# Peptides against a protein of PDB entry 4DOW: the designs that were tried, part 107

Target 1, 157 residues: chain A of PDB entry 4DOW
Amino acid sequence: TFSWVGRPLPNRKQFQQMYREICMKINDGSEIHIKVGQFVLIQGEDNKKPYVAKLIELFQNGAEVPPKKCARVQWFVRFLEIPVSKRHLLGRSPPAQEIFWYDCSDWDNKINVETIIGPVQVVALAPEEVIPVDQKSEETLFVKLSWNKKDFAPLPP

## One batch from the design tools (peptide; made by RFdiffusion4, then SolubleMPNN)

Design b2_p24_4_s4 (from b2_p24_4, 13 letters changed)
Fold by OpenDDE base, seed 4:
Structure b2_p24_4_s4 (fold): chain B 157 residues (1-157), chain A 24 residues (1-24)
Amino acid sequence: as target 1 above (157 residues)
Amino acid sequence: DDLEKLEKEEKELLPKYKELVELR
């Protein structure tokens, strides 16, 4: 169950009520609050790892019937989501914790909040920094590069 | 059947991102 937290932000788009924070109620009754700017795991195929995204906007889409709780996101991509034929362009074997900033506009960046599994920690690293692949950081994802379907590149500013 | 309905609903919830990944 998802519910808005706080008062809506000033309207900037017709039929879209903007919010800063959403509350996700877990099955055990606990609540997790997720804010704009945080990173989340998005439901994927049942037998695959979830997608990773950064929340850019939280809004209720009043244009839909019934209104939907939505988010605008910046997508990340896992290495295994990259076509096999292109993986060699990285020039290395990344750890499982590495994700890549998706630098294309061909993907729909609107999601239904119902697809949010939960928050996840994503840490940006400089290219020279080592990704800590240990038990302490196994739940943390790291990003060094972007992927634009053609090649890998340094992270955008 | 119920399973097909659930699968359809799940697919509709998933972002279009999934479709693109499947084509890779």
Scores: peptide ipSAE 0.055, ipTM 0.656, DockQ to the pose 0.036; fails the geometry check
Fold by OpenDDE base, seed 5:
Structure b2_p24_4_s4 (fold): chain B 157 residues (1-157), chain A 24 residues (1-24)
Amino acid sequence: as target 1 above (157 residues)
Amino acid sequence: DDLEKLEKEEKELLPKYKELVELR
């Protein structure tokens, strides 16, 4: 289950209440707090790895019936999400921990918070920096480049 | 409408829904 943490933020949108933080209750009864600006894993397709995203906004959408707890996100892509015909543009074989900033607006960036699996650590690296592949960093994802469906590029400023 | 309800549920369950709709 998900519940809002704190008071709604000032907002001009009539049917949206914005929040800074949400609480996710786990099966064992423990709770995880997720804030705007953090990175999350989101439920993917069957037999696929979870999607990765950065939380931009947390809001309750009152225009829906019933109201839904939602998030606006910046998407990342895994290498395997990139079309096979374009993967060669990277010029290297990336480790499984590497993700890419998705620099397109063709995907819906609104999600229901119920699709959030949990938080994940994402670290931005310079192109020359080495991605750690050790067991200690297995749960950490790394981003060096953006992907705009045409080519890879340095991260946006 | 049953179709609208199904579409809404699909949108709720499937991230990046806009892309999927455009491909249909």
Scores: peptide ipSAE 0.040, ipTM 0.610, DockQ to the pose 0.028
Fold by OpenDDE base, seed 3:
Structure b2_p24_4_s4 (fold): chain B 157 residues (1-157), chain A 24 residues (1-24)
Amino acid sequence: as target 1 above (157 residues)
Amino acid sequence: DDLEKLEKEEKELLPKYKELVELR
């Protein structure tokens, strides 16, 4: 279950109440607080790895009945999500921990918070920096480049 | 049944992003 934490931010959008933080209650009764700006795993297709996203906004959509808890996200893409025919454009074989900033506007960036699996650590690196592949960093994802469906490029600011 | 209903709801909850990925 998901519940808002704190009071809503000043209304800037009609029918939307914005929040800074949401609480995710886990089966064991524990709670995880997720804030705007953090990275999360999003439920994907069955038997596939979860999607990765950065939370940009948290809001309740009052235009729906009943109101739905939603988020706007910046999508990342895993290497295996990139078409096979274009993977060669990277010029190297990335480690499993590498993800890419999705630099396109064609994807719907609104999600239901119910699709959030949990938080994940994402670290931005310069292209020349080496991704550490050890037991300590196995759960950490790393991003060096963006992907715009045509080519790879340096990370946007 | 209830299980079929839950499965349908789960599919509806997935981001439309999924459909776009399949078309790539």
Scores: peptide ipSAE 0.046, ipTM 0.649, DockQ to the pose 0.033
Fold by OpenDDE base, seed 1:
Structure b2_p24_4_s4 (fold): chain B 157 residues (1-157), chain A 24 residues (1-24)
Amino acid sequence: as target 1 above (157 residues)
Amino acid sequence: DDLEKLEKEEKELLPKYKELVELR
């Protein structure tokens, strides 16, 4: 289950109440707090790895009946999500921990918070930096480049 | 029947991100 933490933030959107933090209650009864600006794993297709995104906004959509707890996200893409025909453009074989900043607006960046699996650590690296592949970093994802459906490029500033 | 309904509801919750990936 998901519940808002704190008071709604002032905003100019008529039918939206914005928040900076949400609480996830897990099956074991424990709670995880997730804030705007953090990275999360989002439910993907069956038998596939979850999607990765950065939380930009947390809001309750009052225009829906009943109101829905939503988030606006910046998408990342895993290498295996990139079309096979274009993967060669990377010029290397990335480690499994590498993800890419999705630099397109064609994907719906609004999600239901119910699709959030949990938080994840994402570390930005310079292109020349080496992605750690040791066991200590196996749960950490790394981003060096953006993907705009045409080519890879340095991360946006 | 009930399973199908649950699957449909789950699909509706998934982001359009999924649909676009499937088309690649």
Scores: peptide ipSAE 0.035, ipTM 0.604, DockQ to the pose 0.034; fails the geometry check

Design b2_p24_5_s1 (from b2_p24_5, 10 letters changed)
Fold by OpenDDE base, seed 4:
Structure b2_p24_5_s1 (fold): chain B 157 residues (1-157), chain A 24 residues (1-24)
Amino acid sequence: as target 1 above (157 residues)
Amino acid sequence: SLPDLTKDANISGEEREKLRKRAV
């Protein structure tokens, strides 16, 4: 269950009420608050790893019937989502915790908040920084590079 | 036209749908 936290932000969009924060109620009854700017895991297909995204906007889409709680996101991609023929362009075998900033506009950036599994920690690193691989960091994802469907590049400014 | 990333990739059907939705 998802519910908005706080009052709508000032917005002139006719059918959209924007929010800064949403509350996710989980099975044990506890609540997790997720804010714009945080990173989340998005439900994938069965037996697939969840997608990773940064929340850019939280809004209620009043143009839909019924109104939907939505988010606009910046996508990240996992290494295995990159075409096999292009993976060699990385020049290394990344750890499982590494994700890449998806630097392309060809994907729909709107999601239903109901697809959010939960928050996740994403840490941006310089290319020379080592990704820690231990139990403590296992749940933390790391981003060093962007992927634009053609090549890897430094993170966008 | 929108490039098809699905070739030789471990891209899920959901990702394909995201591409489709944006392309439509």
Scores: peptide ipSAE 0.025, ipTM 0.631, DockQ to the pose 0.045
Fold by OpenDDE base, seed 2:
Structure b2_p24_5_s1 (fold): chain B 157 residues (1-157), chain A 24 residues (1-24)
Amino acid sequence: as target 1 above (157 residues)
Amino acid sequence: SLPDLTKDANISGEEREKLRKRAV
């Protein structure tokens, strides 16, 4: 179950109410609050790893019947999601914790909030920085580069 | 609870594009 936290933000978009924060109730009765700007795991296909995304907007879409709680996201991609024929362009074998900023606008970046599994920690690193592999960082994902379907590039500012 | 990140690999970028591509 998902519910909005706080009052709607000032918005000029008709039929859309924007929010800063959403509350997710888990089966054990606990609640997790997720805010715009945080990173989340999104439900993938069966038996597959979840997708990684940064929350850009949280909004209720009143144009739908019934109204739906939605989010706009910035997508990340895992190395194994990159086409096999282009993986060599990275020039190295990345650790499992590395993800890439998806630098294309061709993907739909609107999701239903019910596809959110939970929050995840994503840390941006400079290319020369080493990705920690210790137990403290085992659940942390790291991003150094973007992927634009053609090549890898430095992260956008 | 968070999912186990040790799950099998996701589909290829090509397949993801088919699923996530915006309608023209």
Scores: peptide ipSAE 0.040, ipTM 0.665, DockQ to the pose 0.041
Fold by OpenDDE base, seed 1:
Structure b2_p24_5_s1 (fold): chain B 157 residues (1-157), chain A 24 residues (1-24)
Amino acid sequence: as target 1 above (157 residues)
Amino acid sequence: SLPDLTKDANISGEEREKLRKRAV
């Protein structure tokens, strides 16, 4: 279950109440607080790895009946989500922890918060920096580049 | 829906655990 934390933030969007934080109650009864700006795993398709996203906005969509708890996200893509014919453009074999900033607007960036699996750590690195593959960083995802459906590029500002 | 071209059904241990701990 999901519940808002704190009071709605001032905003000018019609039919939307914005929040900074949401509480996720997990199976063991414990609670995880997730804030705007954090990274999350989003439920993927069957037999697929979860998607990775950064939370940009948390809002209640009052245009729906009943209102829906939603998020606006910045998508990341895993290497295996990139078309096979274009993977060679990376010029290297990425480690499993590497993800890419999705630099396109063709994807719907609104999600239901119910699709959030949980938080994940994402660290931005310069292209020349080495991605740690040791056990300490095994659970951390790393982003060096963006993907715009045409090529890889340095991260957006 | 988002395109998903992944062929690997395997996920990390952390991701598996997160799936298990999905919100109720």
Scores: peptide ipSAE 0.020, ipTM 0.599, DockQ to the pose 0.113; fails the geometry check
Fold by OpenDDE base, seed 5:
Structure b2_p24_5_s1 (fold): chain B 157 residues (1-157), chain A 24 residues (1-24)
Amino acid sequence: as target 1 above (157 residues)
Amino acid sequence: SLPDLTKDANISGEEREKLRKRAV
């Protein structure tokens, strides 16, 4: 289950109440707090790895009946989500922990918060920095580049 | 529950675009 933490933030959007933080109750009864600006794993297709996203906004959409708890996100993509015909453009074999900033506006960036699996650590690296691949860092994802469906590029600011 | 990061990769980018394409 999901519940809002704190008071709604000031905004002028009709039918929307914005929040900074949401509480996620997991199976063992413990609670995880997730804030705007953090990275999360989003439920993928059956038997597939979760999607990765950065939270931009948390809001309740009052235009829906019943109102839904939603998030606006910046998407990331895994290497194996990139079309086979385009993978050669990277010029290297990335480790499994590498993800890419999705630099396109064609995807819907609104999600239902119930699709959030949990938080994840994402670390931005310079191109020359080595991605650590060890047992201790298995849960950390790393981003060096963006992907815009045409080519890879340096990360945007 | 904890996410299983050992699962296979997601659907292709093209298929994902179809599923998550923004309404025009």
Scores: peptide ipSAE 0.032, ipTM 0.657, DockQ to the pose 0.042

Design b2_p24_5_s2 (from b2_p24_5, 11 letters changed)
Fold by OpenDDE base, seed 3:
Structure b2_p24_5_s2 (fold): chain B 157 residues (1-157), chain A 24 residues (1-24)
Amino acid sequence: as target 1 above (157 residues)
Amino acid sequence: MLPDLTKDAHITGEEREELRKKAV
């Protein structure tokens, strides 16, 4: 179950109510609060790793009946999501913890909040920095580069 | 700009699986 936390934020968008935070409730009664600006895992296909995204907006879409709880996200891609024919463009074998900023607008950046699995930690690194592989950082994802469907590039400013 | 180090809570692989099964 997902519910809004707090009152709607002031906005000028008709038929939309903006929020800063959403609550995800689990069957055992525990709650996880997720805020705009956090990174989340999104449900993937069967037997696939979850998608990674940064929450940009949380909003209720009043144009739908009933109103739908939605989020606008910035997508990241895992190395295995890159087409096989283009993976060589990276010039190295990335660790499993590396993800890439998706620098393209061809994907729908609106999701239903019901697809959110939970929060995840993402850390930005310079290209020359080494990704730490210790027990503490095992579940942390790291981003060094962007991917625009043609090539890898430095992160957007 | 992405953070150098996020301080937000994150879930382990085991917790992720439990959340996926128990999400309401």
Scores: peptide ipSAE 0.025, ipTM 0.543, DockQ to the pose 0.077; fails the geometry check
Fold by OpenDDE base, seed 4:
Structure b2_p24_5_s2 (fold): chain B 157 residues (1-157), chain A 24 residues (1-24)
Amino acid sequence: as target 1 above (157 residues)
Amino acid sequence: MLPDLTKDAHITGEEREELRKKAV
């Protein structure tokens, strides 16, 4: 179950109420609060790893019937989400923890918050920085580059 | 210049799995 935390932010968007924070509640009563700007795992397809996204906006979409709790996101892609024919463009074998900033506008950047699995830690690194691969960092994802369906590039400024 | 991608709150893989199962 997801519920808004706090009052709607001031805005003039018709049919939208914007929020800064949402609460994810589990069946045992425990709660996790997720804020705009944080990174989350999004439910993937069956038998696939979850997607990774940064929350840009949280909003109630009143244009839908019934109204939906939604988020606008910046997508990331895992290396294995990149077409096999293009993976060689990276020029290296990335660790499993590396993700890439998706630099395309062809994906719908609106999600239903109910697809959020939970928060995840994402750290931006310079290309020369080493991605730590140890027990302590296993839960952290790292981003060095963007992917625009054509090539890898430095992260957007 | 890097975008604002900093460390944030996270949960363990085990916790994520439990949350996925128990999310209400």
Scores: peptide ipSAE 0.024, ipTM 0.517, DockQ to the pose 0.079; fails the geometry check
Fold by OpenDDE base, seed 2:
Structure b2_p24_5_s2 (fold): chain B 157 residues (1-157), chain A 24 residues (1-24)
Amino acid sequence: as target 1 above (157 residues)
Amino acid sequence: MLPDLTKDAHITGEEREELRKKAV
């Protein structure tokens, strides 16, 4: 179950109520709070790893019947999500912890909050920085570059 | 670098899988 935390934010979008935070409740009664600006895992296809995204907006879509709780996200891509024919453009074999900022607008960036699995830690690094592999960082994902379906590029400062 | 890409609270992979199964 997902429920809004706090009062709706002022906005001018018809049929939309925006929020800063949402609560995800699990069947044992435990609750996870997720805020705009945090990174989350989104349910992927069967037998595939979850997608990675940054939450940009949380909103209730009143244009639907019944109203749905939604989010707008910035997508990241895993290396294995990049077409095989273009992976060579990276020029290296990335570690499993590396993800890439998806710099395209061709993907729908609106999701149902019910597809959120949970929060995940994402850290930006300079291209020359080494990805930590210690026990503390094992669950952390790292981003150095963007991917625009044509090439890789350094993240802007 | 993008300023909003910072460390945040997260759960373990095992916990995430359990949340996926148990979310209501």
Scores: peptide ipSAE 0.028, ipTM 0.546, DockQ to the pose 0.078; fails the geometry check
Fold by OpenDDE base, seed 1:
Structure b2_p24_5_s2 (fold): chain B 157 residues (1-157), chain A 24 residues (1-24)
Amino acid sequence: as target 1 above (157 residues)
Amino acid sequence: MLPDLTKDAHITGEEREELRKKAV
């Protein structure tokens, strides 16, 4: 189950209550807290790997009956999510841990929080940087570039 | 720019799978 942590934040949206943090409760009683600004894994479609996203906002959508716990996210894409015909544009074979900032608006950025699997560590690097030893882990994902469906580019600020 | 590193701890891949199965 998912529950809000803390009181709603001030906002000007009529049917939305904004929150900074949400709690994911596991059936064994343990809890995981996830905050705006953190990176999460989102349940994938079919047999695909989980999607990667940065949480931009957490909100309860009061326009729905019953109200839904939602999030807006910034999507990332895995290399294998890029069309085969476009992969050569990277000019290199990326490691499995590399993801790309999805610089497009065609992918709905509203999710139900119940699709969140859990938090994941994402580290931003300059395009020319190598993975730092002190930040390297098999569970850490790295982002150097954005993808806009046409080409790769340096990360936005 | 994106932050260099998330401050809060992340869960392992195995733990993520368990959470996916057990989340209530």
Scores: peptide ipSAE 0.028, ipTM 0.537, DockQ to the pose 0.078; fails the geometry check

Design b2_p24_5_s3 (from b2_p24_5, 8 letters changed)
Fold by OpenDDE base, seed 4:
Structure b2_p24_5_s3 (fold): chain B 157 residues (1-157), chain A 24 residues (1-24)
Amino acid sequence: as target 1 above (157 residues)
Amino acid sequence: SLPDLTADAEISGEEREELRKRAV
């Protein structure tokens, strides 16, 4: 279950009440708080890895009946989500922990918060920085580049 | 526990585009 944390933010849009933080209650009864600006795993299709996204907005969508808890996200892509024919453009074999900033607007960036599996750590690195591979970092994802469906590029500022 | 983030699983870009593409 998901519940809003804190008071709604000012400057609400029509039919939308915005929040900074949401609480995710897990099956064991524990609670995880997720804030705007943090990264999350989004439920993928059956037998597929979850999607990776950065939370940009958290909002109650009052245009729906009943109102839905939603998020607007910035998508990331895993290397294996990139079309096979274009993977060579990276010029290297990335580690499994590397993801890419999806630099296109053609994807729907609104999600239902119910699709959030949980938080994930994403660390931005400079191109020259080495992606660490240790036990603690095994669950950490790293981003160096963007993908715009045409080529890889330096990470947006 | 969170899903294995390092496991090999392919979600083709083409498939993702079909699933995630905004309605025009």
Scores: peptide ipSAE 0.111, ipTM 0.738, DockQ to the pose 0.041; fails the geometry check
Fold by OpenDDE base, seed 2:
Structure b2_p24_5_s3 (fold): chain B 157 residues (1-157), chain A 24 residues (1-24)
Amino acid sequence: as target 1 above (157 residues)
Amino acid sequence: SLPDLTADAEISGEEREELRKRAV
């Protein structure tokens, strides 16, 4: 179950109410609050790893019947989500914790909040920084580069 | 509970192109 937290933000869109925060109620009765700007895991296909995304907007779409709770996201990709023929362009074998900023607009960046599994920690690093693999970082993903379907590039600011 | 972030099961880029909804 998902519920909005706080009052709607000022918005010029006629049928969309924007919010800063949403509450996710889990089966055990606990609640997780997720805010715009945080990173989340999104439900993937059967037996596949979840997608990684950054929340950029939270909104209720009143143009739909019934109204739906939605989010706009910035997608990330895992290395193994890169086409096999293009993986060599990285020039190295990345650790399992590395993800890449998806720098294309060809993917739908609107999701239903019901597809959110939960929050995840994503840390941006400079290219020269080492990705830690110790126990403290096991639940953390790291991003250094972007992927634009053609090549890898420095991470956008 | 959250799934294992480093689990072995992956989707290829080719599969992602087919499965991910494209923006118009």
Scores: peptide ipSAE 0.102, ipTM 0.763, DockQ to the pose 0.043; fails the geometry check
Fold by OpenDDE base, seed 3:
Structure b2_p24_5_s3 (fold): chain B 157 residues (1-157), chain A 24 residues (1-24)
Amino acid sequence: as target 1 above (157 residues)
Amino acid sequence: SLPDLTADAEISGEEREELRKRAV
């Protein structure tokens, strides 16, 4: 179950109420609060690894009946989500913790909040920085580069 | 509980690409 936290933000978009935070109630009854700007895991297909995204907006779509709780996201991709024919362009074998900023507009960036699994930690690194591999960082993902379907590039500003 | 965040994806990149595309 998902519910809005706090009052809606000033409306700039017709038929949409924007929020800063949403509450996710999990099966054990505990609550997880997720805010705009945080990184989340999005449900993948059956038996597939979840997607990684940054929350850009949280909003209720009032144009729908009934109104739907939605989010706009910035997608990230895992190395194995990149087409096989293009993986060589990285020039190295990345660790499992590395993800890439998806720098294309061809993907739908609107999601239903019910597809959110939970929060995840994502840390931006410079290309020359080493990704730490220890138990403390095992659940942390790291991003150094963007992927635009043609090549890898430095992260956008 | 959260899934293993560093586990290898058991899906091809091409398949992932198709699943994320905007509806045309």
Scores: peptide ipSAE 0.105, ipTM 0.732, DockQ to the pose 0.043
Fold by OpenDDE base, seed 5:
Structure b2_p24_5_s3 (fold): chain B 157 residues (1-157), chain A 24 residues (1-24)
Amino acid sequence: as target 1 above (157 residues)
Amino acid sequence: SLPDLTADAEISGEEREELRKRAV
């Protein structure tokens, strides 16, 4: 239930057609357009919570048969995805709405667009800014820091 | 309907490493 919107973008990558936007058809028949630069929820493993990611690229992979609609993403992690032994490095108890920029290259950042559940709102905050916890912000996730498997750090520029 | 966006993760970092690690 995914289709490309618009014509392919200019690129020099063999067997890849790059796009700016994709259309996702939802169960009720409505359509959601998702663009590069937006944030999405990605399907987790069986009985697992969804992952959070920022879309970097949208492309059709012509090297596969049949060609697959793919995305390249920047991963985020939830606090409870961080190893138990390292959670103390944050030095505070984060609200449930806080996520962290994953600052490592060891994970595969290519996904099938079919794993996209839907869009999500992610807001970057300065360290001193307070994360709102009211009902109006429950649908929004917030990021202040990165996680590089060793420590927490300020967000990359 | 969309899942709970603020729900606690049930997958640990260790488990994610095994599932999401890039093949070399």
Scores: peptide ipSAE 0.108, ipTM 0.768, DockQ to the pose 0.042

